# Peptides against a protein of PDB entry 5NXQ, part 43

Target 1, 114 residues: chain A of PDB entry 5NXQ
Amino acid sequence: EIQIPVSMAAEEEYLRSKVLSELLTDTLENDGEMYGNENEVLAALNGAYDKALLRLFASACSDQNVEKALSLAHELKQDRALTAAVKISERAELPSLVKKINNIREARYEQQLK

## One batch from the design tools (peptide; aimed at target 1 R55 C61)

Design b2_p29_6_s4 (made by RFdiffusion4, then SolubleMPNN; from b2_p29_6, 18 letters changed)
Fold by OpenDDE base, seed 1:
Structure b2_p29_6_s4 (fold): chain B 114 residues (1-114), chain A 29 residues (1-29)
Amino acid sequence: as target 1 above (114 residues)
Amino acid sequence: SSSEEKKREEIEKALEEEIAALDEEEAAQ
């Protein structure tokens, strides 16, 4: 059986999850509801999406590509996923990245309060 | 270098831990 590189698999899953999440969001905005469990489905899709991104994020950290890692962190949807990115950055010994991701979290929190 | 390899290993461990934690939180719903 052919082994697919982790980065390729992560990118494929990220793109798939992103498209599905966007389609579901558009459907909810236009049709109101989807089989009575639309929020649960959306949450599941967001989870898969963020996990795929975190795999890419970890790869960027391993490459010491802080700019790429930060750009990926901006694409994360869930605060819990940002927390995961912080923890990964700490293990990668990238304190500047930790600070920048925490700034993203703080900014999102402030926006939610408005 | 050995230090770089150790760092890569730590990143991988952190990733696995966080993915497992996210899976657990999703399963709890």
Scores: peptide ipSAE 0.639, ipTM 0.939, DockQ to the pose 0.851
OpenDDE base, seeds 2, 3, 4, 5: peptide ipSAE 0.637, 0.637, 0.635, 0.636; ipTM 0.939, 0.939, 0.939, 0.939

Design b2_p29_7 (made by RFdiffusion4)
Pose (drawn by RFdiffusion4):
Structure b2_p29_7 (pose): chain A 114 residues (1-114), chain P 29 residues (1-29)
Amino acid sequence: as target 1 above (114 residues)
Amino acid sequence: SELDEEMERLDEEMLEAKEERDELLEEMF
């Protein structure tokens, strides 16, 4: 059976998680539960989404592509995932990227104060 | 480097999260 590179597999998993998460969120916001495990599936779905997105983020940092990395960080869902992205940026010695990601966290926190 | 070690950890975590999410999808259906 064909082996898939982890970097390439992460892109597919990110997109698939994105699609499935959007569909299941629309289902729960309008119709509610039908099968019985939708809430748990959606929670695991958002988790896999950010994990795959952090792998792509690490690859962008390894390639010194700060711009691509910031765009990837903007697509993150969990606030804790933004924290993980900051630590990856620090480990990659990209201080300019740390500041811009921390601006995203502060901006979300400002929405939390409204 | 520190980033290389972190990429290996992310590889494991991404695959674990995928497996857990797919098991829950199978249970739901």

Design b2_p29_7_s1 (made by RFdiffusion4, then SolubleMPNN; from b2_p29_7, 14 letters changed)
Fold by OpenDDE base, seed 5:
Structure b2_p29_7_s1 (fold): chain B 114 residues (1-114), chain A 29 residues (1-29)
Amino acid sequence: as target 1 above (114 residues)
Amino acid sequence: SALEELMEELDKEMEEAVKKAEELLKKML
């Protein structure tokens, strides 16, 4: 059996979850529903998607690649995932990245309040 | 609700994912 690096596995899961999330979103936008369980499916897909992204994010942090890490953080869908990214950044001792991710969170909070 | 239960499970999964990510960082750093 071939050992797949964590980053590669995360990339695969990210791509899979991304495609499925996009398909579901498009279906909801065009058809309005998907077998009556669209919200549950979307939640599960978003969870898997963000989970995969966080693994990629951790890899970027380990490489001290703040630019890539920040780009990945922007792709995170759930607030709890951004919180996780902050924790990862703190562990990686990247305070500048922590601040930037917190800015993303704050911006999303403001948008939700409108 | 089923959705609420799923969200709770996802929260747990996210926490586990963070822990795994931290472990990965320790190995890679």
Scores: peptide ipSAE 0.055, ipTM 0.618, DockQ to the pose 0.055
OpenDDE base, seeds 1, 2, 3, 4: peptide ipSAE 0.053, 0.037, 0.051, 0.045; ipTM 0.612, 0.584, 0.609, 0.601

Design b2_p29_7_s2 (made by RFdiffusion4, then SolubleMPNN; from b2_p29_7, 13 letters changed)
Fold by OpenDDE base, seed 4:
Structure b2_p29_7_s2 (fold): chain B 114 residues (1-114), chain A 29 residues (1-29)
Amino acid sequence: as target 1 above (114 residues)
Amino acid sequence: SALDELMKELDKEMKEAVEKAEELLKKML
């Protein structure tokens, strides 16, 4: 078994899930449902994508790299993932990052309400 | 640390989510 550094593994899973999610999304939008479970697959892929990002996010927080962490947070798709990012930021004792991520969440809420 | 433990949990959950997605994809591909 090849030992892959944690950061590299997270990057790989992020990229893989990102590509698969994008491909599936495009397929659903342009070609429609084929098997009846595409939405379930997409949900799973989005979950994997966000979890991969959160792993990278946590790593960035550990490095006290707020700018990188914030950039990663912007890439998160699900609100629950942003919530997780807030919790990670709190545990990392980065209150400024907590506020910035909450701003992202609020902005998305406002966008959905209009 | 609490952060280290969270990172480990995220690693596990990430892998599980990827595995589920791949299992579902096998039914389509």
Scores: peptide ipSAE 0.043, ipTM 0.609, DockQ to the pose 0.791
OpenDDE base, seeds 1, 2, 3, 5: peptide ipSAE 0.033, 0.036, 0.033, 0.034; ipTM 0.588, 0.598, 0.588, 0.592

Design b2_p29_7_s3 (made by RFdiffusion4, then SolubleMPNN; from b2_p29_7, 12 letters changed)
Fold by OpenDDE base, seed 2:
Structure b2_p29_7_s3 (fold): chain B 114 residues (1-114), chain A 29 residues (1-29)
Amino acid sequence: as target 1 above (114 residues)
Amino acid sequence: SPLEELMEELDKEMKEAVEEAEELLKKML
C-alpha cells in the first residue's frame, strides 16, 4: 500500500473539501435546490473543510510557523473551528497566536451583528 | 504531547467528516 505523508494527505483532503463546498455553494446560488438535502451536504463539507484546515494549522503550529498558522486561521469558516484553533495554539504554547485568532473571532462577531 | 494527541484526533475527525460528505453526495447523484 502506498504511504502518503501526513501533510500531503491533509492538504489533499482540504483541497477536495474546499472544491466540493464551493461547487455546491455556487450550484445553490445559481440553480437552487437539487435534491432537498443540500444544507446537510454543505454542513458536512464545511465541517470536512475546516477539519482539514485545522490539521494543516496544527502542523504549522508544530513547526512554530506562526505566520502560516495565522494565514490558515483566516481561511477557517466556522466559529467552532476558530475555537479549535485557539486550543491548538494554547497547546503549542503560542500565546501571541492565541490573541490574534481571538481577534479574528471578535471581528467576525462584529460583522455578524451588522 | 497534548499537541500531538490533538493532531491525531483531528486526523480521525477529518477522515470521518470527508467520508460522510462523500456518502451524502453519492446519494444525490
Scores: peptide ipSAE 0.065, ipTM 0.606, DockQ to the pose 0.812
OpenDDE base, seeds 1, 3, 4, 5: peptide ipSAE 0.032, 0.059, 0.051, 0.040; ipTM 0.585, 0.605, 0.599, 0.595

Design b2_p29_7_s4 (made by RFdiffusion4, then SolubleMPNN; from b2_p29_7, 13 letters changed)
Fold by OpenDDE base, seed 4:
Structure b2_p29_7_s4 (fold): chain B 114 residues (1-114), chain A 29 residues (1-29)
Amino acid sequence: as target 1 above (114 residues)
Amino acid sequence: SPLDELMEELDKEMAEAVKKAEELLKKMQ
C-alpha cells in the first residue's frame, strides 16, 4: 500500500488496535484461545478493520477533506469496503473522490488477475 | 443526513464481520 501521512497512519493503527483489542477482550472474557481457523479469523478481523476505517473515511468526507479520505481508502483491504467508500463518496457529493477510489479498485482487479 | 443514514446501513452490513470474528474467537479453546 501507499504510505500515508504519519498522523493518518497513527489513526489507522489506533483503529486497528482498538478493534483487535475489543475482540480479544471478548475472547478473554469467555476464556477463549486461538487455535485453528486463523485465515477465517483474519478475514473477519480485516472486515472489522475496514469498518473502522470507513468510519474515519466518512468523517473525512463530511469534512470534505478529499485528500484524507483518499489516503484512508488506500488503507482499505477488501473490495467490498472500497465499494462502500464509493457509496459514501457519492452521498457526500464528491465525484472526484469516487473516480479516484474506483481507480484503486481497478488497479487491484488488475493485480489480482496477474 | 443522507451520509449518516448510509453509515448506519454500512454499520449493519459490516457488523457481520465483527460478529463472525467474535464468534470464532469465543468458541476457540
Scores: peptide ipSAE 0.076, ipTM 0.628, DockQ to the pose 0.297
OpenDDE base, seeds 1, 2, 3, 5: peptide ipSAE 0.046, 0.046, 0.068, 0.055; ipTM 0.606, 0.612, 0.630, 0.611

Design b2_p29_8_s2 (made by RFdiffusion4, then SolubleMPNN; its pose is not in this set)
Fold by OpenDDE base, seed 3:
Structure b2_p29_8_s2 (fold): chain B 114 residues (1-114), chain A 29 residues (1-29)
Amino acid sequence: as target 1 above (114 residues)
Amino acid sequence: EEERKREEEEKKKKFLEESEKIIEEEFSK
C-alpha cells in the first residue's frame, strides 16, 4: 500500500472539507433539510475544516514558512483552532508567529465585544 | 550530507505527528 505524504493528504482533506462545508451550507440555505441535525452537521464540518487547515499550518511551520503559516491562521474560524495554532507555533519555536496569532485572537475578541 | 537530510526529514515527520496530537486534543473537548 502506497502511503500519501502528510502534506498532500492535508491539502486534500482541506479541499474536501471546504467544498463539503460550502455545499452543505448552500443546500440548507436553498430549502434544504438535514432531518433535525443541521447544527450538529455544520459544527462537525467547521471542525473538520479547521483541523484540515491546522494540518497545513503545521506543515508550513515545519518548513519555517512563517508567512504561509500566518496566512493559514487567518483562515481559521474557531477560537479553539487558533489555540491549537499557538501551541503548534510554540513547538516550532516561532515566537513571532505566536505573537501574530495571538493578535488575531485578540482582534476577534474585540469584535465580539462590540 | 545524505545522513543529515534524512535526520531533518525525520524531525519534520515527528513534528507533524506531534502537531496532529495537539489538533486532536483541542478538538476532542
Scores: peptide ipSAE 0.663, ipTM 0.934, DockQ to the pose 0.899
OpenDDE base, seeds 1, 2, 4, 5: peptide ipSAE 0.666, 0.663, 0.663, 0.663; ipTM 0.935, 0.934, 0.935, 0.935; seed 1 fails the geometry check

Design b2_p29_8_s3 (made by RFdiffusion4, then SolubleMPNN; its pose is not in this set)
Fold by OpenDDE base, seed 5:
Order: sequence, then C-alpha cells, then structure tokens
Structure b2_p29_8_s3 (fold): chain B 114 residues (1-114), chain A 29 residues (1-29)
Amino acid sequence: as target 1 above (114 residues)
Amino acid sequence: DEEEEEEEEERKEELLEEMEEIIDEEFSK
C-alpha cells in the first residue's frame, strides 16, 4: 500500500486545520454568536492546528533545520504547544532552538500581563 | 553509502516517533 510521507501528511493537516480555524473565526467575528459552543469548537480547531504545526516542527528539527523550526514555532498559538516544541527541541539536541522558543514563550507571558 | 543512509533514515523515523509521543503527552493533559 502506498503511504504518504509524514511531512506531506502533516502539511495537508496543517492547511486543513488552518482553513477551518480561520473560517470559524471569521464567522464569529462577522456574524456574531453561534450556539454557545463556539469556544469548544475553537479550542478543538486550535488544538488540531497546533498539533499539525508541531509535527511540521518535529520534521524540521529532525532535519536540523533550526530556522524553519523557529519560524513554525512562531505560528503556534497555545502555550502548551510551545512547551511541546521545547521538549521536542531538547530531544533533537538543539539547545539554541530551546532558548529561542523559551524567548517566544516569555514574550507572550509578558504580553498577557499587560 | 546506501546502508548508512538507511540507518540514518531509521534513526530519524525513531526520533519522529518520540517527538509524536511528546506532542500527544502535552495535548493529553
């Protein structure tokens, strides 16, 4: 059986989740409230989005492509996703990337406090 | 050589599997 490469599958999932997330967001912003489950739906979509990104991130790390990995990390939305990215970077033995991702997380913390 | 490349790919696959476990762990909380 023909198997799709992991990277291609991850890209497909990322694009799908991104589009769905954007569509839902646009609907909420432009059409108002739906039926009270908007936050749950958004959370689920955001989760899928970040997971897809993390798989791309993992692939980049495995390729030792630090710059690509970092760019992907900037696209992560949830703090738990950044935490995962740090752990992945550690496993990949990329300490410079670990530091940079931690900087991203710290910056977001500061923004939340303001 | 080809054998070394295969071993490298296997190592990468194993690494990716471990990374997937990290992802799943974080999103299972």
Scores: peptide ipSAE 0.598, ipTM 0.904, DockQ to the pose 0.827
OpenDDE base, seeds 1, 2, 3, 4: peptide ipSAE 0.597, 0.598, 0.595, 0.598; ipTM 0.904, 0.904, 0.903, 0.904

## One batch from the design tools (peptide; aimed at target 1 K51 L54 C61 R80)

Design b2_p30_3 (made by RFdiffusion4)
Pose (drawn by RFdiffusion4):
Structure b2_p30_3 (pose): chain A 114 residues (1-114), chain P 30 residues (1-30)
Amino acid sequence: as target 1 above (114 residues)
Amino acid sequence: SELEEYAEVVNEANEILGISSKLEPEELLD
């Protein structure tokens, strides 16, 4: 059976999680539960989404592509995932990227205060 | 549990970055 590179597999998993998360969120926001495990599936789905996105983020940092990495960080869902992205940036010695990601965390926290 | 999960993803990212050290989950605390 064909082996898939972890980098390439992460892009597909990100997109799949993105699609399935959007569909299941629309289901829960309008119709509610039908099968019985939608809430848990959506929670695991958003977790797989950010994790695949953090892997692509690490590849962008490895490639010194700060701009591509920031766009990936913007697509993150969980605030804890933004924290993980900051640690990956630090571990990649990209201080300019750390500041911009921390601006995203602050901006979201400002929405939390409204 | 959430901290451990993200520490694991960060430690996978260390493999991409060529970093042998590990991130402990507590280091993700704000």

Design b2_p30_3_s1 (made by RFdiffusion4, then SolubleMPNN; from b2_p30_3 with Y6L E15K S21D K22E L23V E24K D30E)
Fold by OpenDDE base, seed 4:
Structure b2_p30_3_s1 (fold): chain B 114 residues (1-114), chain A 30 residues (1-30)
Amino acid sequence: as target 1 above (114 residues)
Amino acid sequence: SELEELAEVVNEANKILGISDEVKPEELLE
């Protein structure tokens, strides 16, 4: 069995999930409802997408690459995923990153309130 | 659940970071 480096595996999953999520989103926007479970499928894809991103995020935090980590955090879709990113940042002892990610969360929350 | 999956990722991160303390899914509800 071929051992794939964690970073490569994460990148592969991220790209796959991103493509699938985008394709599904585009389909819903352009063609409307396909089936009754489109939202569930999309949520599942987003979950996989965020999970893959978080692995990359963790790697960036491990490298103390705050800029890369922050860039990845901006790509996260779910609030819970951002919360997870905060937890990772806290454990990585990156308080500046914690603050920046919380700012992302707050901004998204405010946007939803409009 | 989704929270469990996310917690698993955080805990994987803990391993990467050399941290032994595990995060519970409930802690991601903050």
Scores: peptide ipSAE 0.357, ipTM 0.889, DockQ to the pose 0.829
OpenDDE base, seeds 1, 2, 3, 5: peptide ipSAE 0.353, 0.354, 0.353, 0.355; ipTM 0.888, 0.888, 0.888, 0.888

Design b2_p30_3_s2 (made by RFdiffusion4, then SolubleMPNN; from b2_p30_3, 8 letters changed)
Fold by OpenDDE base, seed 5:
Structure b2_p30_3_s2 (fold): chain B 114 residues (1-114), chain A 30 residues (1-30)
Amino acid sequence: as target 1 above (114 residues)
Amino acid sequence: DELKELAEVVNEANKILGIEEKVEPEELLE
């Protein structure tokens, strides 16, 4: 058996969770029919999606690839996931990235207030 | 649950980065 590198496995999980999340979202938007558990399923998928992204984010931070890390942070959906990204960035001693991610959080806070 | 999962990811990152101090789920509420 071929052992898949951690980074490749993380990418695969990200893509899988992203596709499933998009499929569910499209179904909800286009069919106009909602079931009682669909929102819960969507939330769970979003959680898995962010978790997968954060693994990629951590890898980017480890590689000191700040630009890639920032790009990944923009794709995060949940605020708590952004907080996690900040924590990872702090541990990676990337203060510039910390600031930029906090800017993303602030921008989303302002958008939610509108 | 969700916070625990996120904390786990952060802690996985810490391992990669060689950081021994673990993050608790409650810290992600800040």
Scores: peptide ipSAE 0.361, ipTM 0.890, DockQ to the pose 0.770
OpenDDE base, seeds 1, 2, 3, 4: peptide ipSAE 0.357, 0.358, 0.358, 0.361; ipTM 0.890, 0.890, 0.889, 0.890

Design b2_p30_3_s3 (made by RFdiffusion4, then SolubleMPNN; from b2_p30_3, 8 letters changed)
Fold by OpenDDE base, seed 4:
Structure b2_p30_3_s3 (fold): chain B 114 residues (1-114), chain A 30 residues (1-30)
Amino acid sequence: as target 1 above (114 residues)
Amino acid sequence: SELEELAEVVNEANKILGIEEEVKPEELLE
């Protein structure tokens, strides 16, 4: 059995989840006549997507690549995923990244209020 | 649950970072 490096596996899963999420989103936007479980499917896809991203994020943090980590954090969809990213950043002792991710969270909160 | 899954990812990150202390799912609600 071929062993795939963790980073490559994470990237593959991320790309797969991203494509599926985008396709579903496009379908919802264009058709809107999906089954009642469409929200559940979307949530599941988003979950998988964020999970994959967080693995990449963790890798970036381990490399002390704050710029890459931050860019990945911006791609996270769920607030809970951002919270997870904060936790990872804290554990990685990257306070600047923690602040920046919290800023992302706050910005999204403000958008939801509008 | 989603929180459990996220916690697992964080804990995987901890392993990558060489941190032994694990995060609990409940901590991701904060």
Scores: peptide ipSAE 0.324, ipTM 0.877, DockQ to the pose 0.801
OpenDDE base, seeds 1, 2, 3, 5: peptide ipSAE 0.292, 0.322, 0.300, 0.303; ipTM 0.864, 0.876, 0.868, 0.868

Design b2_p30_3_s4 (made by RFdiffusion4, then SolubleMPNN; from b2_p30_3 with Y6L E15K K22E L23V E24K D30E)
Fold by OpenDDE base, seed 4:
Parts: sequence; structure tokens; C-alpha cells
Structure b2_p30_3_s4 (fold): chain B 114 residues (1-114), chain A 30 residues (1-30)
Amino acid sequence: as target 1 above (114 residues)
Amino acid sequence: SELEELAEVVNEANKILGISSEVKPEELLE
């Protein structure tokens, strides 16, 4: 078996999930419902997408690359994924990043309320 | 569950960061 570096594997999964998520989203927006489980599929894809991103995020945190980590956090779709990013940031002892990610969460929450 | 999956990712991050303590899925509900 071939051992793939964590960062490479994460990036591959991210890209794959991103493409699939975008394709599904476009399909739903342009063609409407095709099946009865599109939302479930989308949720699953988003989950995989965020999971992949979080692995990249963790790597960035490990490198103490706050800018990269933050940019990745902005790409996260689910609030729970942002929470996970916060937890990772806390453990990485990056309080500035914690604050910035929480700001993202708050901004999204406020946007949903409006 | 999704929370469990996310917790697993966080715990994977712990390994990357050299941290031994694990996060529980419930902690991601905050």
C-alpha cells in the first residue's frame, strides 16, 4: 500500500468534495430536484468537504500559519466545522485565530437572522 | 454522526499538534 501524506490526502479530498458540492449545488439551482435525497447528499458532501478542510486547517495551525488557517476557516460551510476549527486553534494556542474564527461564526449567525 | 466525525478530525489534529487529550463530540456543540 502507498502511504499518502496527511496534507496531500486532505487536499485531494477537499478538492474532490468541493467539486462535487459545487456540481450538486449548481444542479439544484439550475435543474431543480432530481431525486428525493439531494439535500442529504449535499449535507454529506459538505461534511466531507469540511472534514477535509479541517485537516488542512490543522496542518496550517501546526505550522503556525495563521493566515492560511484563517483563509481555510472562511471556506468552511458548517457552523459545527467552525466550532471544530476553534477547538483546534485553542489547542494550537492561537488565541488570535480563535477570535477571528469566532468572528466568522458570529457574522454568519447575524446574516442568517437578517 | 457528523459531530463524531468532526471530533475525530479534531482529535487527529491533536496528534498533529502533539496533544494527547481528546475532544468529545459534545464539546463541539458550543
Scores: peptide ipSAE 0.379, ipTM 0.896, DockQ to the pose 0.833
OpenDDE base, seeds 1, 2, 3, 5: peptide ipSAE 0.373, 0.377, 0.378, 0.376; ipTM 0.895, 0.896, 0.896, 0.896

Design b2_p30_4 (made by RFdiffusion4)
Pose (drawn by RFdiffusion4):
Structure b2_p30_4 (pose): chain A 114 residues (1-114), chain P 30 residues (1-30)
Amino acid sequence: as target 1 above (114 residues)
Amino acid sequence: SEEEKEEFLEDAEEIIEEAFKEDDELAEEL
């Protein structure tokens, strides 16, 4: 059976999690539950989404592509995932990227104060 | 330079695994 590179597999998983998460969120926001495990599936779905996205983020940092990495960080869902992205940026010694990601966290926190 | 990139990516994956340990456990239960 064909082996898939972890970097290429992460892009697919990110897109798949993005599509499935959007569909299941629309189902729960309009129709509610039908099968019985939608809430748990959506939670695991958003978790896999950010995890795959952090792997692409690490690749962008490895390639010193700060711009691509910031765009990836913007697509993150969990605030804890933005924290993980900051730590990956620090590990990659990209201080300019740390500041811009921390601006995202502060901006979200400002929405939390409204 | 390639070894340094491999080490960085391995350390970054450890950070990701630590951040999403509970999501992985939830996914295994499902």

Design b2_p30_4_s1 (made by RFdiffusion4, then SolubleMPNN; from b2_p30_4, 11 letters changed)
Fold by OpenDDE base, seed 5:
Structure b2_p30_4_s1 (fold): chain B 114 residues (1-114), chain A 30 residues (1-30)
Amino acid sequence: as target 1 above (114 residues)
Amino acid sequence: SMEEKEKLLKEMEEIIEEEFKESEELAKKL
C-alpha cells in the first residue's frame, strides 16, 4: 500500500472542503434555501474546512515555518479553530506564534462586539 | 529527526480531533 505524505493528504482535504463550503455558502446567498438541512450541512463543512486547514497549520509548525503557519491561521473561520491553533503552537514551542494567534482571536472578538 | 516530526504531527492531530468532536459527529451523519 502506497503511503501518501501527511501534507499532501491535508492539502487535498483542505481544497475539497474549501470548495464545498464556498459553493454551499454562495448557493444560500443566491437562493436563500436549499433542502431544509442546509444549515447543518454548512456547519459540518465549515468544521471540515477548519479541521483540514489546521492540519496544514500543524505541518507548517512542525517545519518551524512561523510565517506560513501565521498566514494559514488568518484563513481559519471559527474561534474553536484558533483555539486549536494556539494549542498546536504551544506544542510546537512557538511562543511568538501563540501571541500572534491570540491577537487574531482578540481582534475577532472586538469585531463581534460592534 | 523524521521520526520525531511524525510523532509531533500525530500529537497535533489529536489536538485537532479533540477540538472538533461535535463537528466530526455531525459530518458522519451526512
Scores: peptide ipSAE 0.571, ipTM 0.887, DockQ to the pose 0.786
OpenDDE base, seeds 1, 2, 3, 4: peptide ipSAE 0.571, 0.571, 0.571, 0.571; ipTM 0.886, 0.886, 0.886, 0.886; seed 2 fails the geometry check

Design b2_p30_4_s2 (made by RFdiffusion4, then SolubleMPNN; from b2_p30_4, 12 letters changed)
Fold by OpenDDE base, seed 1:
Structure b2_p30_4_s2 (fold): chain B 114 residues (1-114), chain A 30 residues (1-30)
Amino acid sequence: as target 1 above (114 residues)
Amino acid sequence: SMMKKEELLKEMEKIIEEAFKESEELAKKL
């Protein structure tokens, strides 16, 4: 059994999930047709997207690549994903990254209040 | 150390799995 490196597998899944999520979102926005399961499918795709992205994030953190990690964190959609990113950064002993990710979270909270 | 990195990645994976356990359950229902 050939074991695929975690980073490569995560990148493939991220790209797949990103494309599918974007296509579904565009379809829902443009066609306006609801078949009853689109929201569930979208939620699953968004979850898969952030999950894959977090694996890339974890890999970047393990490499001590703060710039790459931060760039990936900005692409995260869900608050729970940002929370996970903070926890991952703490485990990687990257306090500067922790602060920067918390700033992203705070900025999003402020945007939601507008 | 490659061993330390592997252990670290395993810990990070646990964090990810915990954060998205509900999402995975939803995906299984689809």
Scores: peptide ipSAE 0.578, ipTM 0.887, DockQ to the pose 0.754
OpenDDE base, seeds 2, 3, 4, 5: peptide ipSAE 0.576, 0.575, 0.576, 0.574; ipTM 0.888, 0.887, 0.887, 0.888

Design b2_p30_4_s3 (made by RFdiffusion4, then SolubleMPNN; from b2_p30_4, 13 letters changed)
Fold by OpenDDE base, seed 2:
Structure b2_p30_4_s3 (fold): chain B 114 residues (1-114), chain A 30 residues (1-30)
Amino acid sequence: as target 1 above (114 residues)
Amino acid sequence: MEEKKKEFLEESEKIIDEAFAESEALAAKL
C-alpha cells in the first residue's frame, strides 16, 4: 500500500470537498432548492471542507509557518473549525497565531450581530 | 524533529475528529 504524505492527502481531500461544496451551492442557486436532504448534504460538505482545511492548517503549524496557517484559518467557514484551529495553535505553542484566530472569531461574531 | 511533528499531527487529528464528530455521521449517510 502506497503511503501518501499527509499534506498531499489533506490537499486532495480539501480540493474534493471544495469542489463538491461549490457544485452543490451552484446547483441550488441556479436550479432552485433540491428536494430531500440538501441541508444535510450541505452541512456534511461544509464539515468535510473545514476538516480537510484544518489538516492543512495543522501541517502549517507543525512547520511553524504562521503566515500560511493564518491564511488557511481565514478560509475556515464554521466557528467550530476556528475553535479547533485555536486548540491546534495552542499545542503548536504559537500564541501570536492564537490571538489572530481569536480576532477572526470575534470579527465573525460582530458580523452576526448586525 | 520528525517524530515530534508526527505526534503533533496525530494529536491534531484527534482535535479535528472531536470537533467534527457529528459531521462524520452525516457523511456516512451519503
Scores: peptide ipSAE 0.606, ipTM 0.891, DockQ to the pose 0.919
OpenDDE base, seeds 1, 3, 4, 5: peptide ipSAE 0.604, 0.605, 0.605, 0.605; ipTM 0.891, 0.891, 0.890, 0.891; seeds 1, 3 fail the geometry check

Design b2_p30_4_s4 (made by RFdiffusion4, then SolubleMPNN; from b2_p30_4, 13 letters changed)
Fold by OpenDDE base, seed 1:
Structure b2_p30_4_s4 (fold): chain B 114 residues (1-114), chain A 30 residues (1-30)
Amino acid sequence: as target 1 above (114 residues)
Amino acid sequence: SMAEKKKLLEEMEEIIDEAFAESEELAKKL
């Protein structure tokens, strides 16, 4: 079986999941209903989206491309994804990136309290 | 080295899988 480069596969998955996530979100915002399981489908799609982004993030970290990694981290939706990004950054030995991602998390926590 | 980078990416994949184990099946369908 032909092995596809990780970054290429991740990019394709990200694009697919991003489009589907945005489409579903727009549908819920305008219609609010999708066959009775819309919330579960949305959660699953958002999970897949963040997972795909994290693979891109991991690739950027492996290249020591902190700026690209940080840009990708800003696109993450779920807190659990940011937590994973921190762990990945720690493994990549990028302490400056760890701090910046933690700042993103803290900012989101503060926004939720408003 | 290439071997070190491969190992690093594999370890990062484990972190991702641990965080999003439930999304794996859907991700395969997308």
Scores: peptide ipSAE 0.584, ipTM 0.890, DockQ to the pose 0.482
OpenDDE base, seeds 2, 3, 4, 5: peptide ipSAE 0.580, 0.579, 0.582, 0.580; ipTM 0.891, 0.890, 0.891, 0.889; seed 3 fails the geometry check

Design b2_p30_5 (made by RFdiffusion4)
Pose (drawn by RFdiffusion4):
Structure b2_p30_5 (pose): chain A 114 residues (1-114), chain P 30 residues (1-30)
Amino acid sequence: as target 1 above (114 residues)
Amino acid sequence: MTEEQFQEAVELAEAADPRSLEEFAASLPV
């Protein structure tokens, strides 16, 4: 059976998690539950989404592509995932990227104050 | 979401990495 590189597999997983999360969120926001495990599935879905996205983020950092990495960070869902992205940036010694990611966290926190 | 899409979402959710975001992020190469 064909082996898939972890970097390429992460892109597919990110996109699949994005699609499935959007569909299941629309279901829960309009129709509610039908099968019985949608809430748990959506939670695990958003978790897989951010984790695949963090892997792509690490590849962008490894490639010193700060711009690509910031765009990937903007697509993150969990605030804890933004924290994980900051630690990856620090580990990659990209201080300019840390500041821009921390601006995203502060901006979201400002929405939390409204 | 169709039934098939929902089953796909269940499979993907069951196969999700169990580590926390912090543990997972610490394991990534940079």

